# Ledger of designs, part 291: peptides against a protein of PDB entry 3V4L

Target 1, 386 residues: chain A of PDB entry 3V4L
Amino acid sequence: GQPLAKDKVALLIGNMSYWEHPKLKAPLVDVYELTNLLRQLDFKVVSLLDLTEYEMCNAVDEFLLLLDKGVYGLLYYAGHGYENFGNSFMVPVDAPNPYRSENCLCVQNILKLMQEKETGLNVFLLDMCRKRNDYDDTIPILDALKVTANIVFGYATCQGAEAFEIQHSGLANGIFMKFLKDRLLEDKKITVLLDEVAEDMGKCHLTKGRQALEIRSSLSEKRALTDPVQGAPCSAEALVRNLQWAKAHELPESMCLKFQCGVHIQLGFAAEFSNVMIIYTSIVHKPPEIIMCDAYVTDFPLDLDIDPKHANKGTPEETGSYLVSKDLPKHCLYTRLSSLQKLKEHLIFTVCLSYQYSGLEDTVEEKQEVNVGKPLIAKLDMHRGL

## One batch from the design tools (peptide; made by RFdiffusion4, then SolubleMPNN)

Design b2_p27_5_s4 (from b2_p27_5, 11 letters changed)
Fold by OpenDDE base, seed 4:
Structure b2_p27_5_s4 (fold): chain B 386 residues (1-386), chain A 27 residues (1-27)
Amino acid sequence: as target 1 above (386 residues)
Amino acid sequence: SAEQEKLEKEQKELAEKLGIEIVSMAP
């Protein structure tokens, strides 16, 4: 019979804004495109950008809590990385220069933990360089992996080689994601799908001899990313998993704010990633005596590191949001919150209405405080312990 | 190799023609 997944869960991490290392561009678009494709495949997707070591550890721990017997687990990583002695290390954005294994997440350690969950399928897609780190002489004594025939690694590049991104008009895609996205929805055994992606990379004149996909698998069953999820959750654990994922993806409800001057503001929320939210404000009603009015958001929690210079933009693109701009309402002011994982408390902020009456030279301000609770990933309290 | 150098040159010319840049993700 066709294999059934008990559930399908994906963690996607894209690190680009490194503190001590060269900045990347591709992870932004690659995580977004892969998120949308995996959602079409009925994956529960957690998508996270620019994680510290601590935040990456917590993201992996939360991902492992969503895994159970017969669940399909997919981990995607795009960022800096290295490979020492056949162990793959994902580099957090706060990693020192030089970084070592103690500053990084070992993929084979994550695999061990996934094997303890008795998962139905473990897929790793690693869009990182696989060069040796000569500053890390540690041989991780990893405990012996269990012999499970349910593992697939897709490495964007060969051992000891670099991964590349294609930059165009200020955006970038990884070479791996460029070819993966065209096939990811195909109803094929995951190893066959990745072999076809490897062939496409090898046939493309732009990528031939520059980057090649490496596939490492121990997969005895015909498992595909298209495999259907089993019906209604029959176990308490499956219900808990569904509730936990739903909590991590709950947006604040859209709000209508009424000011004393009679102006009505629509406050809306959109998710770009599990840790990235766009707030938008629009004037939905204005008295005729008010000639100009704008609704600014301000007074954000300090934990979010929001620069006011990047808030309240006339376009999503001016906030650094190039991907969700088509799904956003037009004629708003936009603010991008890119670090929701850092939020320890409720998201409380001020909506400031600045307006002018006809025949008055002075601008008037009215303010309202808004509490939207813990949006998206902030509900998981990924900073519990700092 | 001379073949690799030729391929890299052709890839560079193609990238320039397409208005794209291919950048290493190396640290």
Scores: peptide ipSAE 0.395, ipTM 0.857, DockQ to the pose 0.794
Fold by OpenDDE base, seed 3:
Structure b2_p27_5_s4 (fold): chain B 386 residues (1-386), chain A 27 residues (1-27)
Amino acid sequence: as target 1 above (386 residues)
Amino acid sequence: SAEQEKLEKEQKELAEKLGIEIVSMAP
């Protein structure tokens, strides 16, 4: 019969905003596009941007809690990385210069932990450079992997080679994701799908001889990303997994704020990623005696490191949100919260209404505090160890 | 190699024509 997945879970990490290393651009669009495709494939997707070492470890631990016997696990990483002695290392945004294995996450260690979960399929998609790190003399002593015959690696580039991004109109895509996205929804064995992606990359004049996909697989069964999830979650473990994932993706409800002047504001929330949320405000009712009226958000928790200069923009794009702007209501003020994993407490902030009456030159302000609880990934308390 | 330099030049000219830039993800 067709293989059934007990469930399908994906962790997507895109690191761009490195502290001590060159900034990347492609991981933003690549994680977003891959998230949307994997959702169409009935994956439970956690999508995270710009993680520290500690945050990456916690994201992997939370991902491993979603894995169980017969579950399909997919890990995608886009960012800086290296390969020493056939081991792949993902570089966190807070990694020192030079970085070492002690500052990085070893993919083969994650694979070992996934094998302990008795997963149905383990897919790694690594959109990073595979150059040796000459500053890391550590010989990794890895325990022998189990023979599970269910492992697929898609490396965006060859061993010892660089990965590249294509920048256009202020956006970028990785060369790997550029070709992967066109085939990802095909009902094919995952190794056949990746082989077709490798052929497409090799035929393109722009990418030929610059970057080539490497496929490493032990996959003995005909498993596809299109494989259906086994029916209703009847097990207690499946219910717990579904609740944990749902908790990490719960947006605050949209709310209507009423001010004493008679202005009504709609406050709304949109997810760009599991750790990135857009707040938007709109004036839904204004008394005719009020000639000008704006609703600003301010007084965010210090843990979120929000620059007021990037808050309350007239467009989503001015916040750095280029991807979800089509799904947002128009004629709002927009604020992007990009580090929800850092939130230790409830998201409490102030909505400040600034307005002017007809025939008065002075601007009046009214303020309301809003508590929206823990949005999205902040519900997992990824910082509980600090 | 001379062939690799030729290919890189052709890729650069194509990228410029398309209004794109190809950037290494190397640290």
Scores: peptide ipSAE 0.413, ipTM 0.867, DockQ to the pose 0.803
Fold by OpenDDE base, seed 5:
Parts: C-alpha cells; sequence; structure tokens
Structure b2_p27_5_s4 (fold): chain B 386 residues (1-386), chain A 27 residues (1-27)
C-alpha cells in the first residue's frame, strides 16, 4: 500500500536580523513560500523569524513534543551557520561575534532527540553556509545515533562552501528554495525529489559551479512528503498535537469598536508567520459633522519592542510586510508585530481615535483599551523554561 | 581555474541582464 504518516509536523526557522553579524534577506521569503507549500502537503507548520538562542531551543523543544512514533518531522533552517567535523550549527540572531558551539544549536543533537521519538521520517533542510568556524575548536562528543533508516539531509550547499541568495526588486530567495519550491509538491520519494532539485541547480547557468545541493540519506523505505496522514486523530496524543498546533495558529477575531463621537472602527488581524502578526485599523462609519478622523494603535507591551516610528503605516510594505499585503484590506493603518514569541502576558494595547468637528479648530481624542489574549505562537508560552 | 573565472564572469553578466544580484549568505 502507499506509506502513511501518523502525522506530519514542520518547524521552519528563518534568521535574518542578526545583532553582531551581517543581515540576510532570503529567509523571509523562503520560510513564507515553504510554509505555504508544506500546508498544502497537510503539514502542521510552525514558522518563526529572528530567534535568539533561548527562543530557538524552546522552539525545537516544542517541536519535539509534537513528534511521536511514525510522525514525519521536517526541520528547515535558513540563516547563518557553520559546519565543524560533520556537525552542523545554526546561528541564533543574538550570537556574539565570533560565535562558538555554546552559542549555537547543533543539528545532530536535534536529530538524536528526534530518533528517540521513533519518527517515521526525519527531514532536515539546511539553507546555510557550511564553512568551518576557525574560532570554534570544540569537537562535540555526540552520543552514538540509533541505527535508523528514515533520515534525509538536504544541505543547500557542499561541505566547506557558501550558500547564496538571489536579490531582486528588494526581495531575495535562497538558491536552494528557488529550485525546491518547483518540485516540493511532486509525489516522489523525498531523496528522488531532492536529486531532481540538485540536477535543476546544476543545469541552471546562474547556479552551476556556484552552489550544489548535497543529499545525505539513510532512507531505506519509499517515503514522500505527499504521503497521506493516517485516518482521523484517534489517539490522545494526536488530539493533543492538533490542539497545540491550532492554538499556536489562532488569530484574534476582528472587532468593531464604537466611539462616543459615533465613529466606528474595524480592527483586524493577519498572520504573516507564527510569531509575526499585522494589526490593521479602518474607519467604517463617520458622522458627517466629523471632517477628519484617524485611528492609530499604541501602548503595546514593552516585551514586543515596538518602535512607534514603524507603527500605524499607510501601507503594509512600509511596516516591512511584502508577502501578505495582497490579502489585506486597503485603506487601513497597518502595524507589524514581529516578535510575538517575546509576549509573556496578554496582548493589551490602546486604539486612539483623533478627530475634528466641522467648525472647531481643536483636535479631540478618544481612547479604547483592547485585550486580544495571547495571539498565535504567544499561546505556547515559549519563555517558560522547560 | 581559468574555466571557473570564465563561468563566474558569465554568471555576473547574466545576473546584470536579469537585474538580479547573487549575494553570499556568509557572515
Amino acid sequence: as target 1 above (386 residues)
Amino acid sequence: SAEQEKLEKEQKELAEKLGIEIVSMAP
């Protein structure tokens, strides 16, 4: 029969906004495009941008809690990285310069923990450089991996080589994701699919001899990303996985706010990533005696580190949101919350209405506090040390 | 190698024609 997955879970991490290292661009689009493709493949996807070391550890731990016997696990990482002695290290955004293994996440340690879950398939897609870090002389003594025949590594580049991004019109894609996205939905064994991606990269004049995909596999079975999920979630563990995933992807409901002056505001929410949400406001009703009115959001929790200069923009693009702007309503003010993983409490903020009456020179303000609970990834309380 | 330098030059000229830049993700 066709192979069945017990469930399918993916963690996608894109690190771009490094504190002490060059900023990247590709991870933004690559995580977004891969999220949309994996959702079409019935994966439960958590997508996270710009994680610290502590936040990356917690994201991996929460991902490992979703894994169980016969579950398909996929980890994608796009960002800075290095490889020492065959160990791959993902670099968090808060990593010092120079970074060392103690500041980074070892992929082989994550693989060990995934093997303890007896997963049906483990896929690692590593869109990072594989150069040696000469500032790290540590040889991780990894415990012996269990003998398993269900591991696939797709390295965006060869050992000791760089990965590259293609920049166009202010956006960028990784070279690996550019070719992977065209084949990812194909009903093929995952190693065959990746071999075809490697051939496409090798045939393209732009990428030939610059970057080559390396595939490492122990996969003895025919397993594909298209393999269907086994039946209704009949186990308690499958129900818990479904509830935890749904909780991490629940948006606040849109609200209609009514002010004393008779102005009505629509407040709406959109997810760009599991930790990135856009708030938008629009005037839906205005009394004729009010000649001018603006509705802005303010007084965000300090944990979100929201710069007021980047809030309440006339376009999504002015907030740094280029991917979901087509799906947003027009003629709003937009605010992008990019660090929802940092939220410890409920998201409470103020909607302020500034308005002017016909024949009055003075601007009037009305304020309403809004509590939307814990949106998206903030429901997982990623700041609670396990 | 002279062949690698030729390929890199051809890739640069193609990137310029397409209005794209290929940037290393190295730190």
Scores: peptide ipSAE 0.400, ipTM 0.860, DockQ to the pose 0.800
Fold by OpenDDE base, seed 2:
Structure b2_p27_5_s4 (fold): chain B 386 residues (1-386), chain A 27 residues (1-27)
Amino acid sequence: as target 1 above (386 residues)
Amino acid sequence: SAEQEKLEKEQKELAEKLGIEIVSMAP
């Protein structure tokens, strides 16, 4: 019969805004495109941008809590990385220069933990460089991996080689994701799908001899990313997993705020990623005696590190939100919260209405405090232990 | 190799023609 997944869970990490290393561009679009494709494949997707070491560890721990016997686990990483002695290291955004294994996440350690969960399939898609780090002489003593015939590695590049991004018009895609996205929805054994992606990369004149996909697999069964999820969650663990994922993806409800002047504001929320939310404000009703009015958001929690100069933009693109802008209402003010994983408390902020009456020169302000609880990934409390 | 240098030149010319830049993700 066709293999069944007990469930499908994916963690996607895109690190681009490095503190001590060159900034990347591709991880933004690559994580977004892959998120949308994996959602079409009935994956529960957690998508995270720009994680510190601590935040990456917590994201992996929360991902491992979603894994169980017969669950398909997919880890995608786009960012800086290296490979020493056949061990792959993902580099957090706060990694020092030079970084070492102690500052990085070892993929093979994550694989060990996934094998302890008795997963049905383990897929690693590593869109990172595989050069040796000469500043790290640490030989990781990895415990012996269990012999499981359910592991697939897709490395964006060969051992000792670089991965590349294609930049166009201010956006970028990884070379790996460029070809992967065109085949990801195909009902094929995952190793066959990746082999076809490798062929496409090898045939493309731009990528031939520059970057080649490497596939490492122990997968003995005909498992595909298209394999259907087994019907209604029959275990308590499956119910817990579904509830945990649902909590991490719950947006705040849209609010209608009424001000004393008779102005009504619509406050709306959109998810770009599991840790990135757009807040938008729009004037839905204005008394005719009010000639001008704007609704600004301010007084965010300090943990979010929101610069007011980057808030309340006239377009989503001015916030750095290029991907979800088509799905947002027009004629709003937009604010991008890009670090929801840092939120310890409830998201409380102020909506400030600035307005002017006809025939009065003075601008009037009214303020309302808004509490939207813990949005998206902030519900998982990724700060457990600080 | 002379073949690799030729390929890299052709790739650069094609990238320029397409208005794209291929950038390493190396640190």
Scores: peptide ipSAE 0.405, ipTM 0.861, DockQ to the pose 0.809

Design b2_p27_6_s1 (from b2_p27_6, 15 letters changed)
Fold by OpenDDE base, seed 5:
Formats: sequence, C-alpha cells, structure tokens
Structure b2_p27_6_s1 (fold): chain B 386 residues (1-386), chain A 27 residues (1-27)
Amino acid sequence: as target 1 above (386 residues)
Amino acid sequence: MEVKLVSTDPQVGVPQPLSEKAIKRRL
C-alpha cells in the first residue's frame, strides 16, 4: 500500500535581521512560500522569523513535543550557518561576532532528539553556508546516532561551499527554494524529488558551478511529502498535537469598535508568519458632521519593541509586509507586529480616534483599550524556559 | 534587470555581489 504518516509536522526558521552579522533577504520569501506548500501537503507548520538563541532552542523543543512514533518531521532553516567536522550549526540573530558552537544550534543534536521520538521520516532542509568557522575549533562529542533508515538531509550547497541569494529589484527566493518550490508538491520519494531539484540547479546557468544541492539519505523506504496522514486523530497524543498547533495559529477575531462621537472602526488581524501579525484599522461609519477622522493603534507592550515610526502606515508594504498585502483589505492603517514570541502577557493596546467637527478648528481624541489575548505563537509562551 | 548573486557567508562581512562579468549571460 502507499506509506502513511501518523502525522506531519514542520518547523521553518528564517533568520535575517542579525544584530552583529550581515542582514539577509531571501529567508522571508522562502519561509513564506515553503509554509504555503507544506500546508497543501497537510503539514502542521510553525513558521518563525528572526529568533534569538533562546527562542530557537524553545522552538525546537516545542517542535520535538509534537513528534512521535511514525510522525513525519521536517525542519527547514534559512539564515547564516557553518559546518565544522560534519556538524551543521544554525546561527541565531543575537549571535556575537565572531560566533562559536556555544552560541549556535547543532542540527545533529536535534537529529538525535528526533531519533528518540521514533519518527517515520526526518527531513532537514538547510539553506545556509557550509564553510568552516575558523573561530570555532570545538569538536562536538556527539553521542552515537541510532541506526535509523528514515533520515534525509537536503543541503542548499556543497560541503565547504557558500549559499547565495538572488538580489534584484524586489522580493526574490534563495537559490535552493527557487528550484525546490517547483517540485515540492510532486508525488515522489523525497530523495528522488531532491535529486530532480539538484538537476534543475545544475542545468541553470546562474547556479552552475556556484551552488549545488547535496543530498544525504539513509531512507530505505519509499517515503514522500505527499504521503497521507493515517486516519482521524484517534490517539490522545494526536489530539494534543492538533490542539497545540491550532492554538499557535489562532488569530484574534475582528472587532467593530464604537466611539462616543458615533464613528465605527473595524479592527482586523492577519497572520504573515506564526510570530508575525498585521493589525489593520478602517473607518466603517462616520457621522456627516465629522469632516476628518483617523484611527491609529498605540500603547503596545514593551516586550514587542514596536517603533511608532513603522506603525499606522497607509500601506502594508510601508510596514515591511510585502507577502500578504494582496489578501489584506484596502484603505486601512496597517501595523506589523514581528516579534510575537517575545510577548509575556496578553496583547493589550489602545485604539485612538482623532477627529474634527465641521466648523470647529480643534481636533478631538477618543481612546479605547483592546485586549486580544495571546495571538498566534504567543500562546506557546516561547519566552519561558522549559 | 541585473540579477546579482550575493554570498550569504557571514565571514565575507559585506555581501559581495559576484562580479558583473559572469551575469551578462542572457537569460
């Protein structure tokens, strides 16, 4: 028969906004497009941008809690990275310059923990450089991996080589995702699919002799990302996994706010990533005696580090939201919350209405406090030590 | 539009655009 997955879970991390290192661009588009493709493949996807070391550790630990016997696990990482002695290190956004192994996440340690879960398939897609870090001479003494025949590594580049971004006017994929996205939905054994992606990269004059996909596999079975999930979630563990995933993807409900002046505001929410939300406001009713009327959001929790200069923009793009702008309502003010993993409490903020009456020169303000609870990934309390 | 490949290697400091000479192959 066709192989069945007990469930399918993916963690996607895109690090771009490094503190002490060059900023990247491709991880934004690559994580977004891969999220949408894996959702079409019935994966439970957590998508996270710009994680610190501590936030990356907690994201991996929460991902490992979703893994169990016969579950398909996929880890994608796009960002800075290195490879020392066959160990792959993912670099957090808060990593010092120079960074070392103690500041980074070792992929082989994550693989060890995934093997303890007796997963049905482990896929690692590593869109990072694989050059040696000469500032780190540490040889990790890794415990011996269990002999398992269900591991696949897709490295965006060869050992000791660089990964590349495509820079043009606008948003572009990284080299690996550009070719992977065209094949990811194919009903093929995952190693065969990746071999075809490697051939496509090798035929392209842009990438030929600059970047080549490396595939490492112990996969003895015909397993595909298209493999269906086995039945209804009948186990207690499957129910817990479904509930935890649902909590991490629950948006606040849209609200209609009514002000004393008779103005009505629609407040809405959209997810860009599991840790990135757009808030939008629109005037849905205005009395005729009010000639000018603006509704803005303010007084966000300090943990979110919201710059007021980037809040309340006339377009999603002015907030740095280029991917979901087509799916947002028009004629709003937009605010992007990019660090929901830092939120310790409920998301409480103020909606301020500024307006002017016909024949009065003075601007009037009305304020309403809004509590939306813990949106998206903030429900997992990723800022708490496990 | 000039497509530039830029290394993501943090050791190179500034993303060095690969020299223009190689990319003039017509897409």
Scores: peptide ipSAE 0.247, ipTM 0.597, DockQ to the pose 0.199
Fold by OpenDDE base, seed 4:
Structure b2_p27_6_s1 (fold): chain B 386 residues (1-386), chain A 27 residues (1-27)
Amino acid sequence: as target 1 above (386 residues)
Amino acid sequence: MEVKLVSTDPQVGVPQPLSEKAIKRRL
């Protein structure tokens, strides 16, 4: 029979906004597209952008809490990275220059912890460079991995080689995701699927002789990403996993705010990623005596580091939101919250209505405080060491 | 459109566009 997954869980990390390193572009699109594909495959997907070392550790720990016997675990990483002595290191956005293994997450350590969960399948998709870090002479003494015969590594590039982005005037995938996305939904053994992706990369004149996919696998069973999840969660652990994932994806409810002047504002929320939310405001009712009115959001928690210059934009794209802009209502003011993992408390902010009456020169302001609780990933309290 | 490949290697400074000469092949 076709193998069954007890559940399917994915953690996708895209690091691009490095502090001390070159900024990347592809991880934004790659994480977004992969999230949508894995959701079509019935994966519980946590998608995170621009994590610090501490935030990456906590994201991995939360991911490991979603893993259990027979669960399929997929870790995708797009960002800076290196490989020393066959160990893969993911570089956090706050990593110093130069970075060392002590500033980075070792993928083989994560694999060890996944093996302790008795997972049904462990897939690592690593869209990073695999060059040696000459500033790190540490040989990680890793504990011996168990022989689980359920491991697949897809490396975007060969050992000691670079990964590449496609630069053009718009949004583009990384090279790996460009080919992976076209195959990911196929009902094939994951190693066969990745081999076909490697062939597609090898046929492309752009990538030929520049980047080649490496597959490392110890997969004894015909497991696919398409493998069906077992029916209704019968275990307490499966219920907990479902609840934990649901918490990480709960948006605030849309609100209709009524101001004393008789203006009504629709306040809405959209998820771009598990840690990235768009707030939008729209005027849904305006008295005829009010000639102009705008609804601004302000007074955000300091932990979110919201620059007012990037808030309250007339388009989603002006906030840096290019992916979800098609699904957003038009004619709003938009604000992008890109670091919800930093939110320690409830998301409380002010909606400020600025308006003018016909025949009055002065602008009038009314304010309402809004508490939307902990949106999306902020419910996991990732800022608390477990 | 000129498609440029850019290395994501953090040890290579500013992502140097691989020299313009090669990718002028018509898609």
Scores: peptide ipSAE 0.241, ipTM 0.590, DockQ to the pose 0.212
Fold by OpenDDE base, seed 2:
Structure b2_p27_6_s1 (fold): chain B 386 residues (1-386), chain A 27 residues (1-27)
Amino acid sequence: as target 1 above (386 residues)
Amino acid sequence: MEVKLVSTDPQVGVPQPLSEKAIKRRL
């Protein structure tokens, strides 16, 4: 019969805004496009941008809580990385220069923990460099992996080689995601799908002799990313997993704020990623005696590091939101919260209405505090332990 | 538009854009 997944869970990490290293561009687009494709494949997707070491560890721990017997687990990483002694290291955004294994997440350690969950399939898609780090002489003493015939690694590049981005005037994928996205929805054994992606990369004149996909697999069964999820969650563990994922993806409800002047504001929320939310404000009713009015958001929690100069933009693109802008309402003010994983408390902020009456030169302000609880990933207490 | 590949390796320093012309000179 066709294999069934008990469930399908994916963690996607895109690190691009490095503190001490060159900034990347592709991880933004790659994580977003892969999220949309994996959702079409009935994956529960957690998508995270720009994680510190601590935040990456917690994201992996929360991902491992979603794994269980016969669940398909997929880890995608796009960012800086290296490979020493056949161990792959993902580099957090706060990693020092030079970084070492102690500052990085070892993928083979994550694999060990996934094998303890008795997963149905383990897929690692590593869109990172695989060069040796000459500043790290640490030989990781890894515990012996279990012999499971359910592991697939897709490495964006060969051992000891670099991964590349496409530099043009706009947003572009990394080389791996550029080819992966065109085949990801195909009903094929995952190793066959990745082999076809490798062929497509090998035929491309841009990538030929520079970047080649490497596939490492123990997968003995005909498992595909298209494999159907087994029907209604029959276990308590499956119900808990579904509730945990649902909590991490719950947006605040849209609000209608009424000001004393008779102006009505629509406050709306959109998810770009599990840790990235757009807030938008729009004037839905204005008394005729008010000639101008704008609704600004301010007084965010300090943990979010929101620069007021980057808030309340006339376009989503001015906030750095290029991917979801088509799905947002027009003629709003937009604010991008890009670090929801840092939020310890409820998201409380102020909506400030600035307005002018006809025939008065003075601007009037009214303010309302808004509490939207913990949005998206902030419901997963990724700070459990400080 | 000249498509440039940029290495994601932080050890190589400033990503040297491999121009299509530099590629044609190494082949």
Scores: peptide ipSAE 0.255, ipTM 0.600, DockQ to the pose 0.187
Fold by OpenDDE base, seed 3:
Structure b2_p27_6_s1 (fold): chain B 386 residues (1-386), chain A 27 residues (1-27)
Amino acid sequence: as target 1 above (386 residues)
Amino acid sequence: MEVKLVSTDPQVGVPQPLSEKAIKRRL
């Protein structure tokens, strides 16, 4: 019969905003597009940008809690990385210069932990460089992997080679995601799908002799990303997994704020990633005696490190949100909350209404505090170990 | 606009944007 997945879970990490290393751009688009494709494939997707070492460890631990016997697990990483002695290391955004294995996440250690969960399929898509780190002389002593015959690695580049991103005017994918996205929805064995992606990359004059896909697989069965999820979550474990994933993706409800002057504001929320949310405000009612009014958001938790210069923009794009702008209402003020994983408490902030009456030169301000609880990934309390 | 390939190698310093012209000259 066709293989059934007990469930399908993906963790996507895109690291771009490195502290001590060159900044990247492609991981933003790559994680977003891959998230949308994997959702069409009935994956439970956690998508995270710009993680520290500690936050990456916690994201992997939360991902492993979603894994169980016969579950399909997919890990995608786009960012800086290296390969020493055939072991792949993902570099966190807070990694020192130079970084070592002690500052990085070893993919083969994650694979070991996934094998302990008795997963149905383990897919790693690694969009990073595979050059040796000459500053890391650590020989990783890895425990022997189990022979599970269900492992697939797609490396964006060859051993010892660089991965590349495309920079042009606007949003562009990395080289790997550029070709992967065109085939990802095909009902094919995952190794056949990746082989076709390798052929497409090999035909491109831009990538020829610079970057080539490497496939490493032990997959003995005909498993595809299109494989259907086994029916209703009837097990207690499947129900717990579904509830845990749902908590990590729950947006605050849209609310209507009423001010004493008679202005009504709609406050809305949109997810860009599991750790990135857009807040938007719109004036839905204004008394005729009020000639001008704007609704600003302010007084955010310090843990979110929000620059007021990037808040309350007339377009999503001015906040750095280029991907979800089509799905947002027009004629709002927009604020992008990145790093929701850093939020220890409830998201409390102030909505400030600034307005002017006809025939008065002075602006009046009214303020309301808003508590929206823990949005998205902040519900997982990724910081509970500190 | 010139398409630039940028290496994601963290060990290579300031990513020299390989201009589309530099790509076309090495192809």
Scores: peptide ipSAE 0.255, ipTM 0.602, DockQ to the pose 0.248

